# Peptides against a protein of PDB entry 6UG1: the designs that were tried, part 231

Target 1, 304 residues: chain A of PDB entry 6UG1
Amino acid sequence: SNEERKRRKYFHMLYLVCLMVHGFIRNEWINSKRLSRKLSNLVPEKVFELLHPQKDEELPLRSTRKLLDGLKKCMELWQKHWKITKKYDNVGLYMRTWKEIEMSANNKRKFKTLKRSDFLRAVSKGHGDPDISVQGFVAMLRACNVNARLIMSCQPPDFTNMKIDTSLNGNNAYKDMVKYPIFWCEVWDKFSKKWITVDPVNLKTIEQVRLHSKLAPKGVACCERNMLRYVIAYDRKYGCRDVTRRYAQWMNSKVRKRRITKDDFGEKWFRKVITALHHRKRTKIDDYEDQYFFQRDESEGIPD
Target 2, 301 residues: chain A of PDB entry 6UG1 as posed
Amino acid sequence: SNEERKRRKYFHMLYLVCLMVHGFIRNEWINSKRLSRKLSNLVPEKVFELLHPQKDEELPLRSTRKLLDGLKKCMELWQKHWKITKKYDNEGLYMRTWKEIEMSANNKRKFKTLKRSDFLRAVSKGHGDPDISVQGFVAMLRACNVNARLIMSCQPPDFTNMKIDTSLNAYKDMVKYPIFWCEVWDKFSKKWITVDPVNLKTIEQVRLHSKLAPKGVACCERNMLRYVIAYDRKYGCRDVTRRYAQWMNSKVRKRRITKDDFGEKWFRKVITALHHRKRTKIDDYEDQYFFRRDESEGIPD

## One batch from the design tools (peptide; made by RFdiffusion4, then SolubleMPNN)

Design b2_p27_4_s1 (from b2_p27_4, 8 letters changed)
Fold by OpenDDE base, seed 3:
Structure b2_p27_4_s1 (fold): chain B 304 residues (1-304), chain A 27 residues (1-27)
Amino acid sequence: as target 1 above (304 residues)
Amino acid sequence: SELEKLLKEALELLEKNRELLNLEEEE
């Protein structure tokens, strides 16, 4: 019915706000001064120097290469620190089906909310799920005075899916679900004026995204619980930005059709949500990023 | 609808929390 379509749209919007607020709270927790002091001790001086190279005036690419080497070494140090990777409880923050949502409304399961103290302890010990591990890695880079963002791929239920039963069959569903991350890191390269993408936990990769990312889910089975639609960046100064354009090859032709921002009402509403979560003034870094997004929109073209 | 009301209230709460956090950085 038209009513059920409206209900799914509004439930998607509510769920999206809750996910974006969760990302904001996790971004605050990783700014902990106590955690920062502990995690800075994991990074040797030689690695710290690579994270903070001098500007090569002759060839800025040499400075970027040093930063990339420093980030690679930080990823290796983080893997040594992280002792226990826990599986997600059920589906974690991956996308639920409408049937799973309806069934969960009937079962008042007390979701065990992770407290701030438990999170800080988990990161400090190197014991937790992959999301806690990525969040801790961002905290370590921030402890080394690196301009690192927490990235969250928000997975609200698909309001465009009007099918009643999307029963995800069988034992491989978890492997397909976790094939691509929900959380990752971005690092500002002051030399190239670009964000560097870092996945320290899942794919264990560092990339400079041009047209597509390795972190973008591919294939039907992977996209059932991880559909790239809302990639939100949280910085150390409580900035909140939509960075979906970086990771979406086909933003205009494919991704936009699956977002609340497909219509003017949804676009205006989503801008209000971003503005409410964005607690810092605009910077020259935001200007370079917006220019990059503009060039990516022009290069994709208007879908026929 | 009740969901539209909840979404409006959630946005208003997020806006108020932004004002409160900006006041604590100016002291």
Scores: peptide ipSAE 0.027, ipTM 0.576, DockQ to the pose 0.047
Fold by OpenDDE base, seed 4:
Structure b2_p27_4_s1 (fold): chain B 304 residues (1-304), chain A 27 residues (1-27)
Amino acid sequence: as target 1 above (304 residues)
Amino acid sequence: SELEKLLKEALELLEKNRELLNLEEEE
């Protein structure tokens, strides 16, 4: 019905706000001064120097290469620190089906929310799920004065899916679900004036995204619980930005149709949510990023 | 609808939290 379509749209919006607030809260927790002091000690001076290369005026690419090498060594150090990767409880923050949501509404399951103290302990010990691990990695880079963002791919239920029964087949579902991350890192390259994408936990990759990312889900099975729609960046100064355009090859033709921002009402509403979570002033980094997004939009063209 | 009310309440809560956090940055 039209009513059920409206209900699913509004539930998607509420769920998206809750996910974006969760990302914001986790971004605050990783700014802990106590955690920062502990995590800075994991990074030796030689790696710190690679993270902060001098500007090579002749070839800025040499400075970027040093930064990339520093980030690679930080991923290796992080793997040594991280002792236990827990599986997600159920689907974690991956996309739920409408049936799973309806069944969960009937079950008043007291989800034990992880407290800030328990999170900080988990990161400090190197024990937790992949999301806690990525968040801790971002905290380590921030402890080394690196301009690192926490990235969250928000997975609200698909309001464009009007099917009642979306029973996902069980056994391979977890492997396909976790094939691509929900959380990752971006690092500002002051030399190239671009964000570097870092997945320290799942794919263990560093990339400079041009047209597509390795972190963008591919294949039907992987996209069932992980659809690239809302990639939100949280910086160390409590900035909040939609960075979906970086990771979406087909923003206009494919991704936009599955976003709340497909219509003017949804666009205005989503801008309010971003504005409410964005606590810092605009910077020249935001100008370079917006210019990059503009160029990516022009290069995609209008969908036929 | 109940969902429209919850969305409004969630947005109002986000706006209030912004005001509170902006006050903590001005102190």
Scores: peptide ipSAE 0.027, ipTM 0.579, DockQ to the pose 0.060
Fold by OpenDDE base, seed 2:
Structure b2_p27_4_s1 (fold): chain B 304 residues (1-304), chain A 27 residues (1-27)
Amino acid sequence: as target 1 above (304 residues)
Amino acid sequence: SELEKLLKEALELLEKNRELLNLEEEE
């Protein structure tokens, strides 16, 4: 019905706000001064120097290469620190079906909320799910004075799916679900004026995204629980930015149709949510990022 | 609708939390 379509749209919006607030809270927790002091000790001076290369005036690319090597070594150090990767309870923050939501509303399951103290302990010990591990990696980079963002791919239920029964096949679903991350890192490269994408846990990759990312879900099975729609960046100064354009090859033709921002009401509403979570002044880094997004929109063109 | 009300309330709460966090950075 038209009413059920509206209900799913509004539930999607509420769920999206809750996910974005969750990302904000996790971003605050990883700014812990106590955690920072502990994680900085994981990074040797030689690796710290690679993270902070001098500007090569002749070839700025040499400075970027040092930063990339430093980030690679940080991923290796992080893997040595991280002792236990726990599986997600159920689907974690991956996308739920409408049926799963309806069934969960009927079942008053006490979700065990992870407290800030438990999170900080988990990161410090190297014990937790992949999301906690990524968040801890961002904390380690921030402890080394690296301008690292926490990235969250928000997975609200698909309001464009009007099917009642999407029976997801249970057992193979977990491997396909976790094939691509929900959380990752971005690092500002002051030399190239670009964000570097870092997945320290899942794909264990560093990339400079041009047209496509390795982190963008591919294939039907992987997209069932991980649809690239809302990639939100949380920085060390409590900035909040929509960075979906970086990871979406087909933003205008495919991704926009699955977003609340497909209409003017949804665009205005989503802008209010971003503004409410954005607690810092605009910087020249935001200007370079917006220029990159503009160029990506022009290069994609208007879908025929 | 009830969901529209909840969404409005959630946004108002986010706006208030922004004001509170900005005040704590200015003190």
Scores: peptide ipSAE 0.029, ipTM 0.589, DockQ to the pose 0.060
Fold by OpenDDE base, seed 1:
Structure b2_p27_4_s1 (fold): chain B 304 residues (1-304), chain A 27 residues (1-27)
Amino acid sequence: as target 1 above (304 residues)
Amino acid sequence: SELEKLLKEALELLEKNRELLNLEEEE
């Protein structure tokens, strides 16, 4: 019905706000001064120097290469620190089906919310799920004075899916679900004026995204619980930005149709949510990023 | 609808949290 379509749209919006607030809260927790002091000790001076290369005036690319090498070494150090990767409870923050939502509404399961103290302990011990691990990696980079963002791929239920029963094929569902991350890192390259993408946990990759990312889910089975629709960046100064354009190859043709921002009402609403979560003034970094997004929109073209 | 009310309340809570965090940056 038209009513069920509206209900799914509004539930998607509420769920999206809750996910974006979760990302915001986790971004505050990783700014913990106590955690920062502990995590800075994981990074040797030689690696710190690579994270903060001098500007090579002759070849700025040499400075970027040093930063990339520093980030690679930080990813290796983080893997040594991280002792236990827990599986997600159920589906974690991956996308639920409408049936799973309806069934969960009847079960007042007390979601054990991870407290700030438990999170800080988990990161400090190197024991937790992949999301906690990525968040801890961002905290380690921030502890080394690196301009690192926490990235969250928000997975609200698909309001465009009007099917009643999407029976997810059970057996490989977890493997296909976790094939691509929900959380990752971006690092500002002050030399190239670009964000570097870092997945320290899942794919263990560092990318300078031009047209597409390896972090973008591919294949039907992987896209059932991980649809690239809302990639939100949380910086160390409580900035909140939609960075979906970086990771979406087909933003205009495919991704936009699955977003609340497909219509003017949804666009205005989503801008209010971003504005409510964005607590810092605009910077030159935002100007370079917006220019990159503009160039990416022009290069994709308008879908016919 | 009840969901529209909850969405409005959630947005108002986010706006209030923004005011609180701006106050904590000014203190």
Scores: peptide ipSAE 0.029, ipTM 0.591, DockQ to the pose 0.061

Design b2_p27_4_s2 (from b2_p27_4, 7 letters changed)
Fold by OpenDDE base, seed 5:
Structure b2_p27_4_s2 (fold): chain B 304 residues (1-304), chain A 27 residues (1-27)
Amino acid sequence: as target 1 above (304 residues)
Amino acid sequence: SELDKLLEEAKKLLEENAALLNLLEEE
């Protein structure tokens, strides 16, 4: 019905706000001074120097290569630190079906909230789910004074799916779900004036995204619980930015149709949510990023 | 704040779904 369509749209909006606030809170927790002091000790001086290369005036690419090598070594150090990767409880922050939501509403299960103290302990010990691990990696880079963002791919239920039964079948559902990350890192390259994408946990990859990312879910089974729709970046100064354009090859033709921002009302609403979570002034880094997004929109063109 | 209003509205509507309230992990 039209009412059920409105209900699902509204529930999607609400769920999206909760996910975006969760990302904001986790971004605050990883700024912990106590955690920072502990995690900085994981990074040897030689690796710290690679993270902070001098500007090569002849070939700025040499400086970027040093930074990339430093980030690679940080990923290796992080793998040594992280002792226990827990499975997600149920689906974690991956996309739920409408049926799962309805069934969950009927079950007043007290879900155990992770307290800040428990999070800091988990990161500090290297024991937790992949999301905690990524968040801890961002904390380690920030402890080394790297301009690292926490990236969250927000997975609200698909309000464009009007099927009554949205149950997902199959024994491989968990493997397909976790094939692509929900959380990752971006690092500012001051030499190339670009964000470097870092997945330290799932794909264990570093990339300089031009047109497409390796982190963008591919294939039907992987997209069932992980749809690239809302990729939100949280920086160390409590900036909040929609960076979906970086990771979405087909933003205008495909991704926009699955977002609340498909219409003017949804765009205005989503902009208010971003503004409410954005607690810093604009910087020249934001100008370079917006220019990159503009060029990507022009290059994609208007979908026919 | 505008955020607090959004959170209050979110909380009221998610009270029916305790699983979603726990995503906030508020201190």
Scores: peptide ipSAE 0.021, ipTM 0.630, DockQ to the pose 0.244
Fold by OpenDDE base, seed 2:
Structure b2_p27_4_s2 (fold): chain B 304 residues (1-304), chain A 27 residues (1-27)
Amino acid sequence: as target 1 above (304 residues)
Amino acid sequence: SELDKLLEEAKKLLEENAALLNLLEEE
């Protein structure tokens, strides 16, 4: 019905706000001074120097290469620190079906929330799920004075799916779900004026995204619980930015149709949510990023 | 803050959905 369509749209909006707030809270927790002091000790001086290369005036690319080598070594150090990767409880922050949502509403079961103290302990010990591990990796880079962002791919239920039963086939569902991350890192390259994408935990990759990312889910089974729609960046200064354009090859033709921002009402609403979560002034880094997004929109074109 | 208002509105709207309340109760 039209009512069910409105209900699903509204519930999607609400769920999206909660996910975006969760990302904001986790971004605050990883700024913990106590955690920072512990995690800085994981990075040897020689690796710290690679993270902070001098500008090569002849070839700025040499400085970028040093930074990339430093980030690679940080991923290796992080893997040595991380002792126990827990499975997600149920689906974690991956996309729920409408049926799972309806069933959870009927189940008055309080899910156990992870308190800040428990999070800080988990990161310090190297024991937790992949999301906690990525968040801890961002904390380690921030402890080394690297301009690292926490990235979250927000997975609200698909309001464009009007099927009543959205049950997923069971057996391969978890393996396909966790094939691509929900959380990752971005690092500012001051030499190239670009964000470097870092997945330290899942794909264990570093990339400089041009047209597409390795982190973008591919295939029907992987997209059932992980649809690239809302990729939100949280920086060390409590900035909040929509960076979906970086990771979406087909933003205009495909991704936009699955976003609340497909209409003017949804665009205005989503801008209000971003503005409420954005606690810093604009910087030249934001100008370079917006210029890159503009060039990507022009290069994709308007779908016929 | 504006964030606290959004959180309160979100909490009221989520009273019907305990799973989402738990994401907000991580504060």
Scores: peptide ipSAE 0.023, ipTM 0.643, DockQ to the pose 0.239
Fold by OpenDDE base, seed 3:
Structure b2_p27_4_s2 (fold): chain B 304 residues (1-304), chain A 27 residues (1-27)
Amino acid sequence: as target 1 above (304 residues)
Amino acid sequence: SELDKLLEEAKKLLEENAALLNLLEEE
C-alpha cells in the first residue's frame, strides 16, 4: 500500500539517524586520552617516523610512499595486538530485512548496549567484533597524531524494497554478509591532498580510491545485507561528512535511487542530520575533498 | 547529556517529518 511505502521511508530515516548517532558516539569513545596513551605504546619510533615523513619537495610521491609503508606496518602491529575476533551477534550493524524488523518489534530482546568502559577494555585487550577492532585501529592512528577518520557504511532497511516477505534464507548468509566491511579507516595524505582508505581487519588493504573501491560490495548475495548508500566519515575533531561519492562508482545512476536524498525533501533532511553531527569549522581538507567529489560527479554524468 | 540533545534533535527532525509525511498523504 501507499501507507506501507510511507511507513518504510519513515522507518528508514529513523534507523539512519540512529546509526549515524551510533557512529558519532563510537568516534567520541576512540578519542579517549586513556586509550590513546595505551595504544601509542604499540607503535615503535621508526613506524611513527614513517607516519610523519618530511615533505619531499622534488617528488611528493616519495612522502606518500613512506606514509603508506607506515600504515602497512600499523596494520601488521594491529593484527599482533588483536587476539580474539568475535563473530557478530545476529547481523550486527548489517542491513536487516523488513520481516526481521517486524519480528524484532514483537520480541523485546534486550539489546545489550556496550558501555564505554567495556569498549575501552575490549580495544585495550584486543578482544571484540570486527567493528570494535577497526574503531581501535583508528584510535591507535589518532594516538600517533595521524589525521585518521572513522568510516561507517550505514545500513538502514531498504525502503525501495516493497516486498512483504523479505526473509533471507541461505547457509552462507553470514560469510556473504561479512565479506565486505561496515567500518573502516581513512587517513589524510597531506602530500597528495587525498584521503587514503584503510581496511585493517576485513580485507586488510590500503587503497587510494580513484574511481572504485575494493570495499564496495559486489555480487547479489553480498549486497543483500551490505548496500553502499550512506558512507559517513567521523574525524578526531568531531567533523561529520558524507563520503559516499568516493566509494560509489555509480552514485547518480544506482546509489542515489536507494537513498533518502533521491528527492529535494530527503536531501534537505539529510543535510540537517549531517549539520547536527558536524561540530567543527570547515577546513582546506574539506575543500580538496569537495573538489574531488565534484570532479567525480562530472565524470559520471547525469543518468539519462 | 550531549547524546540526549542529539536524540531530542533527531526526534524533532522525525516528528517534523511525520507531519510532512502526513501532508504528503493529503496530496
Scores: peptide ipSAE 0.023, ipTM 0.614, DockQ to the pose 0.059
Fold by OpenDDE base, seed 4:
Structure b2_p27_4_s2 (fold): chain B 304 residues (1-304), chain A 27 residues (1-27)
Amino acid sequence: as target 1 above (304 residues)
Amino acid sequence: SELDKLLEEAKKLLEENAALLNLLEEE
């Protein structure tokens, strides 16, 4: 019905705000001075120097290569720190079906909200789920004075799915769900004027995204619980930015159709949510990023 | 703050939709 369409759209919007607020809170928690002091000790001086290379005036690419090598070594150090990767209790922050949402609404399970103290302890010990691990990795880079962002791929229920029964067709194995991350890191490269993508936990990869990312879910089974729609970046200064354009190869043709921002009302609403979560002034880094997004939109073109 | 209001509205809407609280609390 039209009512059910409105209900699903509203519930999607609500869910999206909650996920975005969760990302904001986790981004605040990883700014902990106590955590920063502990995590900085994981990074040897030689690795710190690689994270902060001098500008090579002859070939700036050499400086980027040093930074990339520093980030690779940080991933290796992080793997040594992280002792226990817990599975998600259910689906974590991966996408639920409408049926799962309806069933969960009837089951008043008191979930144990992870407290800030417990999170900081988990990161410090290296014990937690993959999301806590990624968040801790961002904290370690920030402790080394690296301009690292927490990235969250928000997975609200698909309001474009109007099926009554939205049960997943087949055993969507936990392996297919977790094949791609929902949290990762971006690092600002001051030499190339670009964000470097870092997945320290799942794919264990570093990339300089041009047209597509390795982190973008591919295949039906993986996309059922991880649909790239809202990739939100949280920086150390409480900036909040939609960076979906970086990771979406087909933003205009495919991704936009599944976003609340497909219509003017949704665009205006989503912009208000981003603005409310964006607690810093604009910087030249934002200008370079917006220019990159503009060039990507022009290069994709309007879908025929 | 405006964020705290958004958080409280989000929490209230989440409480009204316990399924969403469940998702934020499963971490």
Scores: peptide ipSAE 0.022, ipTM 0.636, DockQ to the pose 0.356

